Peptides against a protein of PDB entry 7BDX. Designs and how they scored, part 9

Target 1, 212 residues: chain A of PDB entry 7BDX
Amino acid sequence: EMGAAACTLLWGVSSSEEVVKAILGGDKALKFFSITGQTMESFVKSLDGDVQELDSDESQFVFALAGIVTNVAAIACGREFLVNSSRVLLDTILQLLGDLKPGQCTKLKVLMLMSLYNVSINLKGLKYISESPGFIPLLWWLLSDPDAEVCLHVLRLVQSVVLEPEVFSKSASEFRSSLPLQRILAMSKSRNPRLQTAAQELLEDLRTLEHN

## One batch from the design tools (peptide; made by RFdiffusion4, then SolubleMPNN)

Design b1_p8_5_s2 (from b1_p8_5, 5 letters changed)
Fold by OpenDDE base, seed 3:
Structure b1_p8_5_s2 (fold): chain B 212 residues (1-212), chain C 212 residues (1-212), chain A 8 residues (1-8)
Amino acid sequence: as target 1 above (212 residues)
Amino acid sequence: as target 1 above (212 residues)
Amino acid sequence: FSPPKFEN
């Protein structure tokens, strides 16, 4: 309970860039982000099947932790810190996204994907994430999710890869051979307008890359 | 572990007035400070005798919570919030200061006394604390502590009462009859310069009140 | 690129 309440407040105030700088400028940041990854991993490992108690203190705690990571990654110095000093946390987030089944922990997936997207704004962050083992299969696994918000954030992360020539060139062969084109085409017809737009933009970006 | 790390970061950033305002402006503040009191109480109740593991995650967690309360009380809107919306937390701090033996949990006593002193800067806060049952006996109980820093913060809180006529007049009879004058006189000769000064100032303030 | 997101 108390840990969840403290993390929720820390999450709320981490929307400030100055608070993120203060967190990272302290001697406790490394320990905090190390334990964050371990705590998120322990939570995901404790999940039995597809059932999640969304309103539990434990769920709220882990959501707040993932929210803090997202807000840190929203700031340039936070992205640099995560990629330089908290790589294990990024590796953990990638692993947990692979361990979760379609429809399982949707809110946590969204938060983790938002954090990875924010990290991907930095070319160094995008390179690091995209060079992780199984990254392309992981994107397609996540794109099989029935949740439109999960799929939206996957498409945005895919777009970050596609729009960066230095990154896309390294994975272009695997990407083209494994691309779930029919799934993306179906999303471009979604009733969810954000998902529809993201899928349309990605299809346009991909068509542009086929003609170059 | 994770709760202690999160609270430690929240404590660090709560040194900012803007962070305190952000905490109090959110919908989670009431819940956080309610659970804070309960958590501090549970910790003190779990202490066996005079032994404290100062370096434990639990100790660090409770110290961070008390530090957050102190930083909130350092700001005008934080004092107002505590006195209006978190009275149970103030009552808990007063109770815990009574439950702790001399020499027990010195660091926690100091943090709690600092928070009460900060609350006492507001006349409404000072009135609320000083009107708590057993307040005068509690001050003398705390002044029996062998720790110079505990005694310093007690003397500062006593001075806040003595310097406010509207508060002092209500307790003046009990105060004068129970005042541990010999203890305060001994502190005015302390080798600790902060304790020595605080005891000297209080003795001067008391002499001024006897001539009026 | 879409602007960085803050979660609250």
Scores: peptide ipSAE 0.034, ipTM 0.840, DockQ to the pose 0.100
Fold by OpenDDE base, seed 1:
Structure b1_p8_5_s2 (fold): chain B 212 residues (1-212), chain C 212 residues (1-212), chain A 8 residues (1-8)
Amino acid sequence: as target 1 above (212 residues)
Amino acid sequence: as target 1 above (212 residues)
Amino acid sequence: FSPPKFEN
């Protein structure tokens, strides 16, 4: 309980850039983000047995941790910190996104995907995550999720790759050969307007890249 | 571990007034401070057996909680919040200061005394804590502590009472009858310059009040 | 796209 409450408050205040700078300017930031990865990993591993209530203190704690990472990644200095000093956390987030089944821990997946998207705003961050082994298969695995918000955030991350020529050129062959085009086309017809728009924009960007 | 790390970061960033406002502006603040009191109480109760290592994760967590309360109490809106909405936490801090033996949990005592001193900056806060049953005996109990920093913060809190005529007039009879004058006189000769100054100033303030 | 700040 108390840890979840403290972490939830830290999540709330981390929406401020000045708070993110204060978090990162301390000597304790590195340890915090290291333990964050371990805690998130331990939580996901605990799910193999009992259906942990999504409203449990442990779930709220892990959601707050993922929220803090997202808010740190929203800031330029936070992205630089994550890519320089907390690569293990990024690797852990990628791993956990792979370990989670379709429909499992949807809220956590969304938060983790949003953190990765925020990291992808920097070319250095985008390079790092896109060069991770199995990144392209992971994107397609995540696009198989029945949840529209999960799929939305995957499409946004795919768009970050597609819109960066230096990154896209490295993965272009694998990307084109494995692209779940039928799935993305189905999403472009979604009743969810945000998912529909993201899928349409990605399909337009892909068409533009085929003509250049 | 993770809870202590999160709480430690929250403590660090709570040094900002804007962060304190953000903590208090959320719907979760009340629950957080309620659980804070319970957590601090549980920790102090756990000390009756094993000498918990002062460097334990649990100790660091409780220190961070006490630090957050101190930083909230440093801000005018934070004092108003504590006195209006978190009286149970103030009562808990007063209780725990009474339950702790001389020389026991010195760092925690200092943080709790600093929080009470910050609350005492507001007349409403000073009234509330000084009207607590056994407040004057508690001050004298705490002045028996061998630690100079504990005694310093007690003397500062005593000074807040003495310098507020409305509060001092209510307790003046008990205060004069039980005042550990010999102890305060000994502190005015301390080798600790901060303790020496605080004891000298209090003795001067008391002399001024006897002549009026 | 503005980075999503999560208001909690």
Scores: peptide ipSAE 0.034, ipTM 0.839, DockQ to the pose 0.063
Fold by OpenDDE base, seed 2:
Structure b1_p8_5_s2 (fold): chain B 212 residues (1-212), chain C 212 residues (1-212), chain A 8 residues (1-8)
Amino acid sequence: as target 1 above (212 residues)
Amino acid sequence: as target 1 above (212 residues)
Amino acid sequence: FSPPKFEN
């Protein structure tokens, strides 16, 4: 209980840029983000395949950790820190997103995907995550999720890859050969207006790249 | 480990007034400070009488909690919150200071005494803690500690009582009858210059009150 | 694109 309460308060105050700078300016940041990755990994490994998000102190604690990573990645110096000094945490987030089944830990997936999207705002971050082994298959695995918010955040990450010529050119052949076009077309007809818009925009961006 | 790391970061960033305001402006503050008191109490109850401060995750976690309370009490709105909405935590700190033996958990005692001193800056806070059952005997119990930093923070709290006529007049008879004058005189000759000065100032303040 | 802050 107390750990979840403390981490939840830290998550709340980490919405401030000055708080993120204070966290990263201290000598404790490296250790904190190292243990964050290990704690998130331990949590996901403890999940039985059929167990949905537990309303537990452990789940709230891991949500707060993922929220802190998201808020750090929302700041320029935070993205630089993650890409330069916490690559193991980025590798862990990519791994955990692959280990989770469709419909499992939906809120955690959303937070982790938001973190990766925020990292992708930096060219160095986008290069690092997109060059990770199995990255394109991972995107399609995540896009098979029944949850509209998971799919929305996957489409945003796909768009970050497609909109960067230097990154997209390296993966374009694999991307075109494996693109789940029917799934994205189905999302462009979603009742969720955010998912509908994101799928339409991605389809437009892909069409523009085929004509160039 | 992770809980101690998160709470230690929260302690570090709580040195900012804006972070204290953000913590208290949220709906989670009441629950957090309630669990804080319970966690500190559980820790002190788990101590064997002869065990010194453990270099453990649990001790670091409790130090961070006491540090957060100290930083909250350093801010005007934080003192108001503690005195209005977290009286149980103040009662717990007073109790735990009584439960600890001389030389036991020195760093924790210092942090708890700093919190009480910061609360005493508000007249409402000073009234509340000084009217607590056994407050004057508790001050003398704490002043028997062999640690100079513990004794320094006790003398500062005693001075806060002595310098407030409305508070001191209510306890003056008990205070004068039980004052460990020889102990305070010994501290005025300490090799620790901070303790020496605090004991000298208190002796001067007490002499001025006997002539009025 | 503004980085999403997640307020809890």
Scores: peptide ipSAE 0.035, ipTM 0.842, DockQ to the pose 0.066
Fold by OpenDDE base, seed 4:
Structure b1_p8_5_s2 (fold): chain B 212 residues (1-212), chain C 212 residues (1-212), chain A 8 residues (1-8)
Amino acid sequence: as target 1 above (212 residues)
Amino acid sequence: as target 1 above (212 residues)
Amino acid sequence: FSPPKFEN
């Protein structure tokens, strides 16, 4: 309980850029983000047996940790910190997104995908995550999720890759050969307006790349 | 480990007034401070058996909690919050200071005494803590501590009482009858300059009150 | 796209 409450408060205040700077300016940042990855991994590994209730202290704790990572990654200095000093955490997030089944831990997936998207705003961050082994298959695996919010954040991350020619050129062959076009087309007809728009924009970006 | 790391970060950032406002502006503040008191109490109750190593995760966790309370109490809105909405936490801190032996948990005592001193900056806070049962005996019990930093913070809290006529008048008889004058005089000769100064100032304040 | 801050 108390750990989850403290992490939840830290998550809330981490929406401030000055708080992110204060977190990173301390001597505890490296240790905190190292243990964060381990804690998130331990939680996901515990799910294979028991339907851990969504409202558990442990779930709240892990959600707060993922929220902190997301808010850190929202700030330029936070992205730089993650990409330079916390690569193991990024690797962990990518691994955990692969370990989770479609429809499993939706809220955690959303937060982790938001963190990766925020990291992808930095070209160095985008390069790092996109060069991770199995990254393209992971995106398509995640895009099979029944949750519209998961799919929305996947589409945003896919768009970050597509909009960066230097990154996209390295994966263009794999991307074109494995692209779930019918799935994206179905999302462009979604009743969820955010998902619909994101799918439409991605389809437009892809069409622009085929004519070049 | 992770809970202590999160609390330590929250403690560090809580030195900012804006972070204190953000903590208090959230819907989780009441719950957080309620559980904080319970967690600190559980820790102190666990000490009667095992010499819990000062460097334990639990010790670090409780130190961070006490540090957060101290930093909240350093801010006007934080003092108001504690005095209006978290009185149980103040009662807990007073109780824990009584439960600890002289020389036991020095760092925790310092943080708790700093929090009470910060609360005492508000007249309503000073009234609340000084009207607590056994408050004057508690001050003298704490002043028997071998640690100069504990004694310093006790003397500062005593000074807060002495400098407020409305508060001091209610306890003046008990204060005069139980005052460890020889102990304070010994502290005025301390090699610790902060303790020496605080003891000298308190002796001057007391002399001024005897002439009136 | 603005970086999504996820406020709790």
Scores: peptide ipSAE 0.035, ipTM 0.841, DockQ to the pose 0.067

Design b1_p8_5_s3 (from b1_p8_5, 5 letters changed)
Fold by OpenDDE base, seed 5:
Structure b1_p8_5_s3 (fold): chain B 212 residues (1-212), chain C 212 residues (1-212), chain A 8 residues (1-8)
Amino acid sequence: as target 1 above (212 residues)
Amino acid sequence: as target 1 above (212 residues)
Amino acid sequence: FKPPPFVN
């Protein structure tokens, strides 16, 4: 209870650039983000095949942790910190996104995907994430999710790869050969306007790359 | 572990007025401070007569909580919040200061005393604290502590009472009849310069009140 | 590149 409440408050106040800088400027940031990864991993492992998202203090705690990571990644120095000093946490987030089944822990997946997207704004962050083992298969695994918000954030992360020629060139062969085109086309016809737009934009970007 | 780390970060960033305002402006502040009191109380009760301060994650967690309360009380809107909306927490802090033996949980006592001192900066806060049952006996109980830093913060809180005529007049009879004058005189000769000064100033303030 | 929103 109290730990979750404290973490929730920390998440709330971390929506400020100055607070993120204060978190990172302290001598406890490294340890905090190290334990964050362990805590998130322990939680996901404890789900024992349950596909439902839990409404509990433990769930709220993990959501707050993922929210803090997302907010840290929202600013340049935060992205730099994560990519330089918290790579294990990024690896953990990538792993956990692979461990979760479609429809399982949807809110957590969204927060984790948002954090990875925020990291991908930096070329160094995008390179690190995209060069992770199994990254492209992971994107397609996540695109199989029935949740529109999960799929939206996957499409945004795919777009980050496609829009960066230096990154896309390295994975272009695998990307083209495994692209779930029918799924993306279906999303471009979604009733969800945000998902529809994101899928349409990605399809346009891909067409542009085929003609170059 | 993770809860203590999160709470420690929250404590660190709460050293900013803007962060305190953000904590108080959220919809979770009331619940947080309610559970804070319960957590601190549970910790003190768990000490089972041990006079030593614990070096543990649990201790660090409680220190961080007390630190957050102190930082909230450091600003006007924070004091107003505590005195209006978290009176039970203030009552808990007063109770816990009475439950702890001299030499027991010294750092925690210091933080709690600092929070009460900060609250006492507001007339409303000072009135609330000073009108608490057993307040004056509690001050003398705390002045029996062998720790110079505990005694310093007690003297500061006593000074807050003495410097406010509207408050002091209500308790003047009890104060004069129970004053541990020999103890305060001994502190005025302390090798600790901060304690020495605080005791000297208080003795001067008391002399001024005897002549009026 | 759309700036990332803070989440709360």
Scores: peptide ipSAE 0.052, ipTM 0.843, DockQ to the pose 0.099
Fold by OpenDDE base, seed 2:
Structure b1_p8_5_s3 (fold): chain B 212 residues (1-212), chain C 212 residues (1-212), chain A 8 residues (1-8)
Amino acid sequence: as target 1 above (212 residues)
Amino acid sequence: as target 1 above (212 residues)
Amino acid sequence: FKPPPFVN
């Protein structure tokens, strides 16, 4: 209980750029983000395959950790820190997103995907994530999720890859051969207006790249 | 480990007034400070009478909690919050200071005394603390500690009582009858310059009150 | 790209 409350307060105050800078300017940041990855990994490994997100202190604690990582990645110095000094945490987030089944830990998936998207705004971060082993299959695995918010954040990450020529050119052949076009077309007809728009924009960006 | 790291980061960033305001402006502050008191009480009750402060995650976590309370009490809105909405936490800190032996949990005592001193800057806070059952005996119990930093922060709290006529007049008879004058005189000859100065100033303030 | 929102 107390750990979840403390970490939730830290998450709340990390919505300030000044607070993120204060966290990263201290000597404790490296250890904190190292243990963050281990704690998130331990949580995901403790889940039975069919168990929904528990409304527990452990779940709330891991959500707060993922929220802190997201807020760190929301600013330039935070992205630089993650890409330079916390690559193990990025590798862990990619791994955990692969280990979770469709419909499992939906809120955690959303937060982790938001953190990866924020890191992808940095070209060095986008390169690091997109060159990770199994990255393209992972995107399609995540896009099979029944949750519209999970799918929305996957489409945003796919768009970050497609809109960067230096990154997309390296994976373009694999991307084109494995693209779940029917799934993306189905999302462009979603009742969720955010998902509908994101799928339409991605389809337009992909069409533009086929003509160039 | 992770809880101690998160709470230590929260303690570090709580050195900002804006962060303290953000903590208190949320809907989670009441629950957080309620659990803080319970966690600190559980820690102190887990100590064997002769055990030094463990260099453990539990100790570091409790230090960070006491540090957060101290930083909250360092600002006007934080003092108001503690005195209006977290009186149970103040009662718990007073109780825990009484439960600890001389030389036991020195760092925790210092942090708790700093929080009480900060609360005592508010007249409503000073009244609440000084009217607590056994407050004057508690001050003398704490002043028996062999640690100079503990004694320094006790003398500062005693001075806050002595310098407020409305508060001191209510306890003046008990205070005069139980004053450990020889102990304070010994501290005025301390090799610690901060303790020496604080004891000298308190002796001067007490002499001034005897002539009025 | 829109600046990423902070999560609360």
Scores: peptide ipSAE 0.052, ipTM 0.843, DockQ to the pose 0.099
Fold by OpenDDE base, seed 3:
Structure b1_p8_5_s3 (fold): chain B 212 residues (1-212), chain C 212 residues (1-212), chain A 8 residues (1-8)
Amino acid sequence: as target 1 above (212 residues)
Amino acid sequence: as target 1 above (212 residues)
Amino acid sequence: FKPPPFVN
């Protein structure tokens, strides 16, 4: 309980760039992010089936941790820190996204995907996560999720890859051969306007790349 | 472990007035401070004898909690919040200071005394804590501590009472009859310069009050 | 790229 409350407050104040800088400027940051991944992994491993108690202290704790990582990744020095000093945490987030089933732990998936998207704003971060083993299959696995918000954040991450020639060229063959085009086309007709827009933009970006 | 790490980071960033304001401006602050006292109390109740593992995760967690309370009390809106919305936490701190033996959990005592001193800067806070049952005996119990830093913070808190006529008048009879004058005189000869100065100043303040 | 939003 107390840990979840403390972490939730830390998450709330981490919405400030100056607070993120203060966290990273401290001697405790490295340890904190090292054990964050382990804690998130332990939580995911404790999940039985597709049932999650969203209001449990443990769930709130892990949400706050994922939120902190997202907020750290929202600023340039935070992205640099994660990619240089907390790669194991990024690896853990990628692994956990693969371990979760469709519809399972949706809020956590969204937060983790938001963190990866924020990391992807840095070319070094984008290169790192996109060169992770199984990255392309992972994107498609996540895109099979029934949740529109999960799918939206997957599409945004896919777009970050597609819009970077240096990254896209390395995965272009695998990407083109495995692209769930019918799924993306279905999303472009979604009643969720954010998902619809993201799918439409990605389809336009892909068409532009086919003609180049 | 993770809770202690998160709380330690929150403590570190709580040294900013803006962070304290952000904590208090959130909807989670009330819950956080409510369970903080319970957590601190549980820790003190778990202590066997006078032995403390200062480097344990649990100890570091409680130190961070006490540090956060101290930092909140360091600013005007934080003092107001504690005295208006977290009185049970103040009551808990007063209780825990009574439950701890001389030489036991010194660092926690210092942090708790610093928080009470910070609260005492506000007249409403000073009135509240000084009207707590057993407050005067508690001050003398704490002044029996072998630790110079504990004694220093007790003397500072005593001085806050003595320098406020509206508060001192209510306890003046009990204060004068129970004052450990010989102990304070001994502290005025301390090799610790901070303790020496604080004891000397308090003796001067007391002499001034006897002549009025 | 839209600046990444902070999450609360």
Scores: peptide ipSAE 0.052, ipTM 0.845, DockQ to the pose 0.099
Fold by OpenDDE base, seed 1:
Structure b1_p8_5_s3 (fold): chain B 212 residues (1-212), chain C 212 residues (1-212), chain A 8 residues (1-8)
Amino acid sequence: as target 1 above (212 residues)
Amino acid sequence: as target 1 above (212 residues)
Amino acid sequence: FKPPPFVN
């Protein structure tokens, strides 16, 4: 309880760039983000048994941690910190996104995908996560999720890869050979306007790349 | 570990007025400060057994909680919040200061005394804590502490009472009858310059009040 | 790139 409350307050105040800078400017940031990864991993491993209530203190704690990572990744110095000093956390987030089944821990997936998208704004961050083993299969695994919000954030991350020629060129062959085009086309007809728009934009970007 | 790390970061960033306002402006502040009191109380109760290492995660957690309370009390809206909405936390801090023996949990005592001093800056806060049962005996109990930093913060709180005529007049009889004058005179000769100055200033303020 | 949203 107390830890979850403290972490939730820290998440709330981390919505400011000044607070993110203060978090990162301290000597404790490295330890915090190291333990963050371990805590998130332990939580996901605990799901193989009792379905922890989504409203549990542990769930709220892990959501707050994922929210803090997202807010750190929202600013340039935070992205630099994550990519330079917390690569293990990024690897853990990628692993956890692979470990979770479609429809499992939807809210956590959304937060983790938002953090990865924010990291992807930096070319260095995008290079790092896209060069991770199984990154493309992971994107397609996540796109199989029944949740429109999960799929939206996957499409945004895919778009971040597609719009960066240096990154896209490295994996273009694998990308083209495995692209779940029918799934993306189905999403472009979604009743969810955000998902619909993201799928349409990605399809347009892909068409532009095929003609170049 | 994770909770202590999160709480420590929250403590660090709470040194800004904007962050304190953000903490208090959220819907979660009441719950957080309620659980803060309970957590601090549980920690102090656990000391009757194994001397928890001062460097334990639990100790660091409780220190961070006390630090957050101190930083909230450092600003006007934070003092108003504590006095209006978190009186139980103030009562708990007063109780814990009474429960701890001289020389026990010195760092925690200092943080709690700093928070009470900050609360005492508001007349409403000073009235509230000074009207608590056994407040004057508590001050003298705390002044018996062998630690100069504990004694310094007690003297500062005593000075806050003495310099407020409306508060001092209510307890002046008890104050004069129980004042450990010899102890304060000894502190005015301390090798610790901060303690020496605080004791001298208080003795001057007391002399001024006797002549009026 | 749309500016990354903060999450509250």
Scores: peptide ipSAE 0.054, ipTM 0.844, DockQ to the pose 0.100

